# Peptides against a protein of PDB entry 6NYY: the designs that were tried, part 26

Target 1, 212 residues: chain A of PDB entry 6NYY
Amino acid sequence: KHFEQAIERVIGGLEKKTQVLQPEEKKTVAYHEAGHAVAGWYLEHADPLLKVSIIPRGKGLGYAQYLPKEQYLYTKEQLLDRMCMTLGGRVSEEIFFGRITTGAQDDLRKVTQSAYAQIVQFGMNEKVGQISFDLPRQGDMVLEKPYSEATARLIDDEVRILINDAYKRTVALLTEKKADVEKVALLLLEKEVLDKNDMVELLGPRPFAEKS
Target 2, 212 residues: chain A of PDB entry 6NYY as posed
Amino acid sequence: KHFEQAIERVIGGLEKKTQVLQPEEKKTVAYHQAGHAVAGWYLEHADPLLKVSIIPRGKGLGYAQYLPKEQYLYTKEQLLDRMCMTLGGRVSEEIFFGRITTGAQDDLRKVTQSAYAQIVQFGMNEKVGQISFDLPRQGDMVLEKPYSEATARLIDDEVRILINDAYKRTVALLTEKKADVEKVALLLLEKEVLDKNDMVELLGPRPFAEKS

## One batch from the design tools (peptide; made by RFdiffusion4, then SolubleMPNN)

Design b1_p11_4_s2 (from b1_p11_4, 4 letters changed)
Fold by OpenDDE base, seed 1:
Structure b1_p11_4_s2 (fold): chain B 212 residues (1-212), chain A 11 residues (1-11)
Amino acid sequence: as target 1 above (212 residues)
Amino acid sequence: SNLPDFSHSTY
């Protein structure tokens, strides 16, 4: 209990028990988090859901926590499924509400960072090729890019393609699993917090073998 | 690693 609470506090910040969301906002958060949860459940290379909450905290209105595998190496397929899982909230909002909110900003930041890293650091794009450049860190002088403006345009194009492909994959998945997203969202609205066991009860066992 | 943290999402 104390350890779990400490992790939640690090992830989400302190509970904002006095923060009352409007019912429509709370519904948006529930469906957003349900999108993450369901995407992570049905993507082979995504990490399994550990906990999801729509209780407002210092760092957000909701959160999803996953059990990461201890790994030092990532495949292109793993990174794609992680991008799809990360887009799950935004996609759920689009599917259920036909609108998008500002709440997905952190997700989009992560997706953008991952896409650029794949293309310019890990050489995972065929058009850009087997290249590796250091991305400017926050506070580093904007060193001149070690590549031409033509290469910069190519990188930007391929980043957009990669993100759009991940988005389309997530749309296809969550459209297929739309009823499951709704089940999770409705239960979130009732319980405010779900764990892995709640997900198993709602969706059945995760279709991928748990790495022992 | 220049990869983002995918262990959690916040809204």
Scores: peptide ipSAE 0.389, ipTM 0.897, DockQ to the pose 0.803
Fold by OpenDDE base, seed 4:
Structure b1_p11_4_s2 (fold): chain B 212 residues (1-212), chain A 11 residues (1-11)
Amino acid sequence: as target 1 above (212 residues)
Amino acid sequence: SNLPDFSHSTY
């Protein structure tokens, strides 16, 4: 309990009990978080959901927490599924509301960062090839890119392709699992916080064996 | 590694 609360404060910040969301905003948050939860549930290489909350906190209106495995090595497939899980909120908003919100900003930042890292650091793109460049860190002087403008354009194009592919994969998944997203969202609106057990009760056991 | 933290998401 105390440890969980400490983690929640690190992840979400302090609870904002005085922050009252409009019902439509609260609904948007619930479906967004349900999208993350369901995507993570049905993606083989995603981490299992530990907790999902729509209680407003200092860092966000909702959050999903996963149980990360201690991994030092990631496959391309693992990174794709993590991107899809991260897009789950945005995709859920699109599927259920036909509109997108600013709430997915952090998710899109992570997806963008992952996509660039895959292409320019890990050599995971066939068109760009087996290359590895250091990405400028925040605060680094804009050093001249160690590649041509043509390569820069290629990287940008392949990043968009990768993100779009992840997005489409997530759309397909959450469309197939639309009823499950709805169940999770509705239960979130009722309970405000769900754990792994709630997910098992709603959706059945996660279809992937927990790697011991 | 320049991978983002996928252990959690925030809205």
Scores: peptide ipSAE 0.373, ipTM 0.893, DockQ to the pose 0.820
Fold by OpenDDE base, seed 2:
Structure b1_p11_4_s2 (fold): chain B 212 residues (1-212), chain A 11 residues (1-11)
Amino acid sequence: as target 1 above (212 residues)
Amino acid sequence: SNLPDFSHSTY
């Protein structure tokens, strides 16, 4: 309990018990978080869900927490499934509401960062090839890119393709699992917090063995 | 590596 609370404070910040969302906003958060939860549940290389919450905190209106794997090496497939899981919230909003919100900003930032890293740091794109460049950090003088403007355009295009492919994969998955997303969202609206056991009770055992 | 933290998502 104390350890979990400490982690929750680090992840989400302090609980804002006085922050009451409008019912429609709270519904949006619930379906967003349900999208993350269900995507992570049915993606082989996603990290298992530990906790999902729609209790407003200092850092967000909701959050999903996954069990960190002590991994130093990531495959392209693992990174794709992580991107899909991260897009799960945005995709859920699109599927259920036909509209998107600003709430997915952090998710999109992470997806964007991952996509660029895959293409320009890890050489995981066939068109761009076996290259590795350091990405300028925010605030660093953007030194001259070690590649041509044509390569820059190619990188940007392939990043968009990768993200779009991850998005489409997530749409396909959450469309197939639409009833499960709704079940999770409705249960979130009732309980505000779900753990892995709640997910097992609701959806059955996760179909993938937890890599120890 | 410049990978983001996927251990959590915030809304």
Scores: peptide ipSAE 0.379, ipTM 0.895, DockQ to the pose 0.830
Fold by OpenDDE base, seed 5:
Structure b1_p11_4_s2 (fold): chain B 212 residues (1-212), chain A 11 residues (1-11)
Amino acid sequence: as target 1 above (212 residues)
Amino acid sequence: SNLPDFSHSTY
């Protein structure tokens, strides 16, 4: 209990008991978090869900926590599935509400960062090729890009393609699993917090063996 | 590495 609460405070911040969400906002959060949870459940290379919550906290209106493996090396497939899981909230909002919210900002930031890193740091794009550039961090002086404007345009295009492919993959997955997303969302609205055991009870065992 | 933290998401 104390350890879990400590992790929750680190991830989500302090509980905001005074923050009353409108019912429609609470519903949006539930379906958003359900999208993350279900995407992570059915993506082989995504980390297993540990906990999901729609209790408002200092850092967000909801959160999902995963059990990452200690990995030093990531494959392109692993990074794609992580991107898809991260897009799961936005995709769920689109599927169920036909609208998107500002809540996915952090998710989109992560997806964008991952996509650029894959293309310009890890050489994972065939068109851009086996290149690795140190991009200036936010706040570093605008150093001249070590590549041409044509390469810049190519990078931007391939980043967009990669993100769109991840998005489409997530749409396909959550459309297939739409009933599962709804089950998770409805149970979240009831319990406000779900753990891995709740997910197993609701969806069955995760179809991928826990890599020990 | 310039990979984001995927261990959690916040809304």
Scores: peptide ipSAE 0.375, ipTM 0.897, DockQ to the pose 0.839

Design b1_p11_4_s3 (from b1_p11_4, 5 letters changed)
Fold by OpenDDE base, seed 1:
Structure b1_p11_4_s3 (fold): chain B 212 residues (1-212), chain A 11 residues (1-11)
Amino acid sequence: as target 1 above (212 residues)
Amino acid sequence: SNLPDFSYSTV
């Protein structure tokens, strides 16, 4: 408990118990986090859910915490499921509210970074091919791209395709599991924090082995 | 360390 709280503080910041969200915002956060939680529950290569919270911490209004696998190598399929899980919040907002918010900015950043890394660092795209180069970091001199403008356009197009495919996959999943997303969101609004046991009680056992 | 992977962030 104390160690877990310490980790949560380091990563998420202090719980802002004094930050009162408007009921509509709290609802949006609940459905957003429920989207992450349910996507992670039903995606084979997603990390197992440990905790989901709609108690604000630092700049975060809610969060989902997963048990990371001790994994150093990732397959394309694993990275896709991780992208889908990351898109789960945005997709949930779209499904339930027919609108998107700014709250998914960090998720979109992560998805974008993953997509570019898959295509230009890991060589996981057939059209771009077996290429690996470093992505510019903030503060790095804009090194000349080691590829043509035509290749740059191809990369950008393939990134969009990959993200869109992940988005569509997530929409299909969370539409199928819409009732489960709603159950999780409603329970979040009541309890503010759910753990793995709450998810098992609500959704049944996760359909994938926890120890992969 | 079980890092929260996802957050709904304020702008």
Scores: peptide ipSAE 0.233, ipTM 0.820, DockQ to the pose 0.168
Fold by OpenDDE base, seed 5:
Structure b1_p11_4_s3 (fold): chain B 212 residues (1-212), chain A 11 residues (1-11)
Amino acid sequence: as target 1 above (212 residues)
Amino acid sequence: SNLPDFSYSTV
């Protein structure tokens, strides 16, 4: 308990008990976080869910905590499932509210960064090929791209394709599991914090063996 | 101990 709280404070900051969300906003957050949680639950290569919360911390209105695997090498499939999990919040908002909010900005940033890295750093795209370029860091002078404008356009197109594929996969998953997302969201609105045991009670055991 | 990873909803 104390150790977990310490980790939560380091990563998420202090709970903002004074940040009063409007009921509609809190509902949006609950469904957003439920989307992440359920996507992570049913994606084989997603990290196991430890905790999901709709109690605001720092700048975050909600969060899901996962137990990362000590892994140095990632497959395309693993990266795709991570992208889908990251898109789970946005997709849940779309499915349940028919609208999207700004709450997914950081998620979309992560997905965008992952997609570009897969294509231009890891050589994981067949059209772009076996290339590896350094992505400009924030604040680095945009040095001349080591590739043509045609290649730049190809990269941009393939990034969009990859993100859209991940999005569609997430839509399919959360549509199939729509009732589970609803259950998690409603329970979040009641309890504000769920752990792995709450998820097991609600959804059953995670379909994938925990890689010990 | 692996540091937990967080997904955040932010405004």
Scores: peptide ipSAE 0.221, ipTM 0.815, DockQ to the pose 0.245
Fold by OpenDDE base, seed 4:
Structure b1_p11_4_s3 (fold): chain B 212 residues (1-212), chain A 11 residues (1-11)
Amino acid sequence: as target 1 above (212 residues)
Amino acid sequence: SNLPDFSYSTV
């Protein structure tokens, strides 16, 4: 409890008790976070869910926290599942509301960054090939790209393909698990915070063994 | 290690 609260404060900041969301916004947040939670539950290489909350913290209206893996090496499959988990919120909004909101901006940023890293840093794309270039950091002068404009276009295309594939995978998963997303969202609207035990009670045990 | 945290953010 105290350790988790400390982590929550470090990651999310202080709870904004004064942040009043409209009921429809709170509903959107609940389904968004439920999407993350359920995606993380049913993706093998996703991190185990620790907590999901729709209590606003800082600029966050809701969040899902996962048990960090002490992992230094990631496979392409692991990165894909992480992308899918990250897209879970946006996909849930699409499935349940047929609309997308600005709330997923940080998720999309993370997915975009991951996709570019996979293609241009990790050599994980067959069309681009086994190359590794440093991505410009925020604040670095736009150095000349070490590749042609044709390669730049190829990279951009392959990034879109990768993100779209992750999106489609997430849509398929959360569509299959739509009832579970609904259950989690409704329980979030009731309790505002769910832990792993709530998820186990609601969905059954996570189908993947927790790596010890 | 930073805990993976996914948030629904305000504009």
Scores: peptide ipSAE 0.233, ipTM 0.808, DockQ to the pose 0.200
Fold by OpenDDE base, seed 3:
Structure b1_p11_4_s3 (fold): chain B 212 residues (1-212), chain A 11 residues (1-11)
Amino acid sequence: as target 1 above (212 residues)
Amino acid sequence: SNLPDFSYSTV
């Protein structure tokens, strides 16, 4: 208990007990977080879920925590599953509400950064080829791009394709698992916090062997 | 160890 609370404080900040979300907003957060949780549950290369919460902390209205893999090298397939997990919240909102909110901004930023890195840093795109360029860091002078405008357009197009592929994969998954997303969301609305054991009770064992 | 956190953020 005390150790978990300490980790929660470090990661999420202090619980904002004074922040009263409207019931509809709380529902949106619950389904958003359920989307992340369920996507992570059924994607082989996603990190295992540790905890999911809809208790507001810091600037976050909800969060999911995962056990990071001790991994130094990532495959294209692993990066795709991570992108899908990251899109799980947005996709859940689309499936259940037919609307999207601003809450996924950080998720979209992460997905965008991952897509660009795959294409321009890791050489993982066949059309762009075996290239590796440093992405401008925040505050770096956008020096002349080491590639042509045509290459820039190609990169932008391939980034969109990659993100759209991840999005479609996530839509397919969460549509198939729609009932599971709803179960998790409803239980979140009841308990506000779920752990791995709650997920096992709801969904059964995670279908992928935990690398012990 | 940065546990990857996915958050629903406020505007």
Scores: peptide ipSAE 0.240, ipTM 0.815, DockQ to the pose 0.190

Design b1_p11_4_s4 (from b1_p11_4, 5 letters changed)
Fold by OpenDDE base, seed 2:
Structure b1_p11_4_s4 (fold): chain B 212 residues (1-212), chain A 11 residues (1-11)
Amino acid sequence: as target 1 above (212 residues)
Amino acid sequence: SNLPDFSYSTY
């Protein structure tokens, strides 16, 4: 309990019990978080869901928390599934509401960062090739890119393709699992917080063995 | 590595 609370404070900040969302906003948050939860549940290489919450906190209106594996090496497939899981909220919003919100900005930032890293740091794109460049950190002097403008355009295009592919994969998954997303969202609206056990009760056991 | 932390998502 104390350890979990400490992690929650780091992730979400302090609970804002006085922050009352409008019912429609709270519904949006619930379906967004349900999208993350369900995507993570049915993606083989996603980290297992630990907790999902729609209780407003200092850093967000909701959050999903996963148990990361101690892992130093990531495959392309693992990174893709993580991207899909991260897009799960945005995709859920599209599927259920036919609209998108600003709430996915942190997710999109992470997806964007991951996509660029895959292409320009890890050499995981066939068109760009076996290259590895340091990305400028925020606030670093934008040093001249060690590649041409044509290569820069190619990188940007392939990043978009990768993200779009992840998005489409997530749309396909959450469309297939639409009823499960709704079950999770409705239960979130009732309980505000779900754990792994709640997910097992709702969806059955996760179809992928947790790699210990 | 310049990978983001995927251990959590915030809305």
Scores: peptide ipSAE 0.430, ipTM 0.905, DockQ to the pose 0.831
Fold by OpenDDE base, seed 1:
Structure b1_p11_4_s4 (fold): chain B 212 residues (1-212), chain A 11 residues (1-11)
Amino acid sequence: as target 1 above (212 residues)
Amino acid sequence: SNLPDFSYSTY
């Protein structure tokens, strides 16, 4: 209990008990988080949901927490499913509301970072090829890129393609599972916090064997 | 690793 609360404070910050969201904003948060939860549930290489909350905190209006596997190596398939899960909130907003919000900024940052890392650090793109460059860290002098402007354009194009493919995959999944997203969102609006057991009750057992 | 932390999402 104390350990869980400590993690929640690190992830979401302190609870803002005095922050009252408008009902429409709270609904948006619920469907956004439900999108993450359902995407993670039905993507084989995504991490299983541990907890999802729409209680406002210092760092966000909601959060989803997953139980990552202890791993040092990631496959291209794992990274794609993680990107799809991370896009789940934005996609849910699009499917249910036909609009997007600023709330997905952190998700888009992560997706963008992952896509660039796959292409320019891990050599996971066929067009760019087996190359590896250090990505500029925050505060490092942007040293001259060790590649041409043509390569820069190619990288940017392939990043866009990768993200769009992940987005389309997520749209297809959450459209198929639209009723499940709604079930999770409605239960979130009622309980404000869901755990893995709530997800099992709503959706049934996760269709992928938990590697014990 | 320059991979982001996917263990959580914040909104």
Scores: peptide ipSAE 0.436, ipTM 0.907, DockQ to the pose 0.825
Fold by OpenDDE base, seed 5:
Formats: sequence, C-alpha cells, structure tokens
Structure b1_p11_4_s4 (fold): chain B 212 residues (1-212), chain A 11 residues (1-11)
Amino acid sequence: as target 1 above (212 residues)
Amino acid sequence: SNLPDFSYSTY
C-alpha cells in the first residue's frame, strides 16, 4: 500500500480532492483511460495494466499504470504495441464521443518521440534505411541536421505513416473491443480506481501469458 | 535511448 501510493504520487502527483470535474469531463476521462486499459490488455507486446484511475491529481485528470518488464532491447513489434496502447485514450475518445480533447497531449508526445526514435535512431524504417542520428535534445543548438532536406521530408513522411498505422491498428482493436471499453469506463465511473483484478473480473484473464 | 516511458499514461 505505501509503496503503491508512492508510485502513484510520482506518476500522477498529489490527489486534488478540490478539483471537481464536470460530469461530461469525468466521463471523457473514464473512457480515455478505459481505452488505454483495454488496448494494453489485448496487445501482446504491451505491458499489462497494473492500475487505472480517474481521480484528478496534480499531473493529470486520470492515469494508467503498467507493470514494465526489465527490457534493454525492444523489437519493432513491441514498440508498435506500446504506441497503440498509448493511443488508446485518444482513439476511445474518437469512438465514443466523435471528438478529441487536449488531454491526449502527453500520449501524443510519447508516440511522436517513439516514432522518430524508431526511424532515425534505431533504423527500423526500410525507406529511411539503416541510419542512426542523435535527435537534438531540447535546448541543444539546432545543429545542422546530418542529412539533406529530402531525407528530412522522408523522415517526416515515414513518421506520419508509422503513427497513422499505429492509430489505425488501435482504432481497429478498440472498435472490436468497444463493449469492453465501455464496461471498463462505466466501472471506472463507479469505482474511480481499478486494478488488474478488476480487469480480470470484467474482461477475463489477459489473453497473453505473463512472460516471467 | 530516446524512448519515452510507456510504463504510465497521464490525461
């Protein structure tokens, strides 16, 4: 309990008991977090959900926490499924509300960062090829890119393709599992916090063996 | 590595 609370404070910040969301915003958060939870549940290479909450905290209106494996090496498939899981909230909003919110900003930042890293650092794109460039860190002088403007355009195009493919994959998954997303969202609205056991009770065992 | 932390999501 104390350890879990410490992690929650690190991830979400302090609980904001005075922050009252409008019912429609609370509903949006619930479906957003349900999208993450369900995407992570049904993606083989995603980390399993540990906890999901729609209690407002200093860092967000909701959060999902996963149990990461100690990994030093990531495959392209693993990175794709992680991107899809990260897009799960945005996709859920689109599917259920026909609108998107600013709440997915951190998710989109992570997806964007991962996509660029895959293409320009890990050489995971066939069109761009087996290249590895250091991405400028925020605050580094814009050093001249070690590649041509044509290569820059190609990178930008392939990043967009990769993200769009992840998005489409997530749309397909959460459309197939739409009823499960709704079940999770409704239970979140009732309990505000769900754990792995709640997910197992609601959706059944995760279809992928926990790779110990 | 410039991979983000996917161990959590915040809304």
Scores: peptide ipSAE 0.429, ipTM 0.907, DockQ to the pose 0.828
Fold by OpenDDE base, seed 4:
Structure b1_p11_4_s4 (fold): chain B 212 residues (1-212), chain A 11 residues (1-11)
Amino acid sequence: as target 1 above (212 residues)
Amino acid sequence: SNLPDFSYSTY
């Protein structure tokens, strides 16, 4: 318990019990987090949900925590499913509200970073090929890219394709599981915090064996 | 690794 709370504080920051969200905002957060939770539940290579919360914290209005495996090597399929899970919130907003919010900014940042890493560092794109370039870190002078403008455009295009493919996959999944997203969202609005057991009770056992 | 931390999401 104390360790879990410490992790929550690191990830989400301190609880902001004085922060009152409008009912529509709270609803948006609930459905957003439900999207993450359900996507992670039904994606084979995603990490299972540990906890999801819509209690406002210093770092966000909602929070989902997964149980990551200590993993050093990632497959392309694993990275895709993680991208899809990360897009789950944005996709849920689209499906249920027909609008998008600024709340997905961190998710989109992560998805973008992952997509670029896959293409330019891990050689996971067929068009770009088996190449690996160091991406400028935040604060590094934009050194001349070790590739042409044409290659830069190709990279940008393939990043968009990869993200769009992940987005479409997530749309398909959460559309299929729309009722489950709604169940999770409604329960979040009631309980404000859900754990893995709540998810099992609501959705049934996760369809993938936990590789212990 | 230059991969983001997927262990959590914040809204």
Scores: peptide ipSAE 0.420, ipTM 0.901, DockQ to the pose 0.816

Design b1_p11_5_s1 (from b1_p11_5 with P1M Q6E)
Fold by OpenDDE base, seed 5:
Structure b1_p11_5_s1 (fold): chain B 212 residues (1-212), chain A 11 residues (1-11)
Amino acid sequence: as target 1 above (212 residues)
Amino acid sequence: MVTEEELKPDP
């Protein structure tokens, strides 16, 4: 109990009991978080889901908590599945409401940062090649890019391709699992918080063995 | 999901 609350405070901050969402906004949050949860459930290289919540905390209206693996090395496949899981909220909104909200801003920021890191820092793109450049940190003087404008355009194009591919993969997955997203969203609207056992009851066991 | 408050550039 105390340890879980401490982890929840680190991830989401303090519960904001004073933030009353309109019913339509709360519904949007439920489907958004259900999109993350279901994407993470059916992506092999995504971290195992521990908890999903639509109770507002800090600046978050909802969250999904995963069991972090202590790992120092990430594969391209792991990074792609993490991108897809992160896009799951936006994709769920599009599938169920035919509209997108500002609620995915932090998700899109994370996806954008991951895509640039894969291409520019990790050398994971075949067209850009086996290069590694430091991305300017927020507040660093934009030093002259250590690459040509042609390389800059190539990076921008390949980042867009990678994000679009992750987005399309997520659309395909959550379209296939649309009924599961709805089940999770509806149960979130009832219980506000779901754990791994609730997810197993709704969806069956996660199809991937937890790498212990 | 996050709230819109992050869209305002810090002054």
Scores: peptide ipSAE 0.141, ipTM 0.729, DockQ to the pose 0.020
Fold by OpenDDE base, seed 3:
Order: sequence, then structure tokens, then C-alpha cells
Structure b1_p11_5_s1 (fold): chain B 212 residues (1-212), chain A 11 residues (1-11)
Amino acid sequence: as target 1 above (212 residues)
Amino acid sequence: MVTEEELKPDP
């Protein structure tokens, strides 16, 4: 209890006591967070879900909390599944509402950063090759890129391909699991907060053995 | 899901 509340305060900030969200916005948040939760549930290399909430906290309207793995090395497959999980909210909005909101901005930023890192830092793209360049940090002078404009265009194209592939994978998954996303979203609208046990009750046990 | 920072009333 106290430890969970402390983690919630660190991740979300203080609960906004005044529910400023209109019912339709709260519904959008519920389906968005359900998309993250269900994507994380059915992606092998995603971190296990601990909690999902639609209670507004700080700048977040809702969140899905995962147990971080003590992992120092990430595979390309793991990074892809993390991208898909991160896209789960946006994809859920598309599937259920046929519209997209600004609520995915932080998710898209994370996905974009991951895609660029995979291509230009980790050498994970066959067309760009085994290269590693530091990404400009916020506030670094845009130094001359250590590569040609042709390479810059190639990087941009391969980033788009990688993100689009992750997006398509997420669309396929959440379309297959559409009923599960809806179950989670509806229960979120009732309970506002779900834990792992609620997810097991709704969806059954996670299909991947928890690496203890 | 996050709010646009511009849509946050300044505290």
C-alpha cells in the first residue's frame, strides 16, 4: 500500500481531485490505456503489466505501469515489441474511434527516439549498416552530421519504415485482440485502476512465462 | 496518455 502509493506519486504525480475530464475524454483515455495494457500482455518481449489507471495524475490522463526488467542488453526483437506496446494507445484510438488525439504525443516521441537509436546508434538496420553516431542531445549545437545528405535521407526513410512496421504489427495484434481491449477499457471505466490480477481475470494468464 | 503541455493551465 504505502510503497505502491509512493511509486504512483513518482510515476503519475498527485491525483487531480477535480475530475476535469468529460465522459467522452475519459472513455478515450480508457481505450488508449487498454491498448497499451493489452499490447503489453500479448507481446512476448514487452515488460509485464503491473497496473493500468485512468485517474489523471500530473500531466498524465492515464498510464500503464510495467515491471522493468533488470536488462542491460536489448535485442532488436525486444525493442520492436516495446515500440508496439508504446504504440498500443494510438492504435486503440484508431481501431475504436476512427480518430487520433494529441494524447499519444509522448508515446510517439519515445517511438521516434527508439527508432533513430536502433538505426544510428545500435547499427540494427541492414541498409544503413553497422554504424554508431551519437544523436544530438537537446541543446547540443547541430554539429555537421558525420554522414552525407544521402545517408541522412536513408536514415529518415528507414526510421519511417521501422515505425510503420511496428505500427502495422500493433494494428494486427490489437485488431485480433479487439474484444480484450474493450473488456479492459470497460473495466477501467468502472474501476479506474486495474492491477495484474484484474488482467488475469479478464484475459487469462499472460501467455508468456514470467521470467522469474 | 498525456495532455498537451500547452493545454495545461499554468499552475
Scores: peptide ipSAE 0.143, ipTM 0.712, DockQ to the pose 0.016
Fold by OpenDDE base, seed 1:
Structure b1_p11_5_s1 (fold): chain B 212 residues (1-212), chain A 11 residues (1-11)
Amino acid sequence: as target 1 above (212 residues)
Amino acid sequence: MVTEEELKPDP
């Protein structure tokens, strides 16, 4: 109890019991969080879902919590599936509403940061190659990029390709699993909070062995 | 999902 609440505070902040969303916004949040939850459920290298909530907390309107793997190293495949999971909310909004909202901003920031890190820090892109540069941090003097403008353009192109590929993968997955996203979203609108057991009841066992 | 208020640059 106290430990879970502490983790919830770190991830979502304080529960905003006073924040009343309009029914349409609450529906948007439910489908957004259902997109994250279902993407994480069916992506092999995503972290297992622990909890999904549409109760506003801190600056968040809803969240999906995952059991992080205690890992210091990430593969390219793991980073891709994490990107897809992170795009799950935006993709769900697109599939169900045919419109996108500002609610995915933090997700898009995370995806963008991950894509740049993969290409310019981890050397995970074949066209850019085995390079590693520090990304400018907030407040760092804009040090001259240690690469040419041609390399900058190549990086920007490959970042867009990587994000678009992750987006397309997520669209394909959540389109295939559209009925599962709907089930999760509808149950979220009823219960506001779902755990792993609720997900197992809705979707069946996660198709990937839990790494014990 | 986050609120638009986070779009405001910190002053």
Scores: peptide ipSAE 0.142, ipTM 0.725, DockQ to the pose 0.020
Fold by OpenDDE base, seed 2:
Structure b1_p11_5_s1 (fold): chain B 212 residues (1-212), chain A 11 residues (1-11)
Amino acid sequence: as target 1 above (212 residues)
Amino acid sequence: MVTEEELKPDP
């Protein structure tokens, strides 16, 4: 309990017990977080879900918490599934509401950063090749790019392709699992917080063995 | 999911 609350405080900040969302916003949050949760459940290389919550914390309206793997090396496949999981909220909003919200901004930032890192830091794109450049950090003087404008355009195109592929993969997955997303969202609206056991009761055991 | 308040550039 105290340890979990400490972790929750680190991840989400302090519970904003005073922040009452409108019912429609609370519904949007529930389906968004259900999208993350279900995507993480059915993606092999995603981290196992620990908790999902629609209780506002800090700047977050809801969150899905995963058990981080003690790993220092990530495969391209792992990074793709992590991108898909991160897109799960946005995709859920699109599938269920036919509209998107600003709520996915942090997710899109993470996906964008991951895609650029894969292409320009990790050399994971065949067209761009085995290159590694430092990305400008916020506040760094924009050093001249160590590559041509043609290479810059290629990078931007391949980033969009990678993100779009992850997005399409997530759409396919959450469309297949649409009923599971609905079940999780509805249960979130009832309980506000779900753990791994709630997910197992609702969806059955996760199809992939937890690599402890 | 995050609030729109994060969209405001820090002044």
Scores: peptide ipSAE 0.146, ipTM 0.728, DockQ to the pose 0.020; fails the geometry check

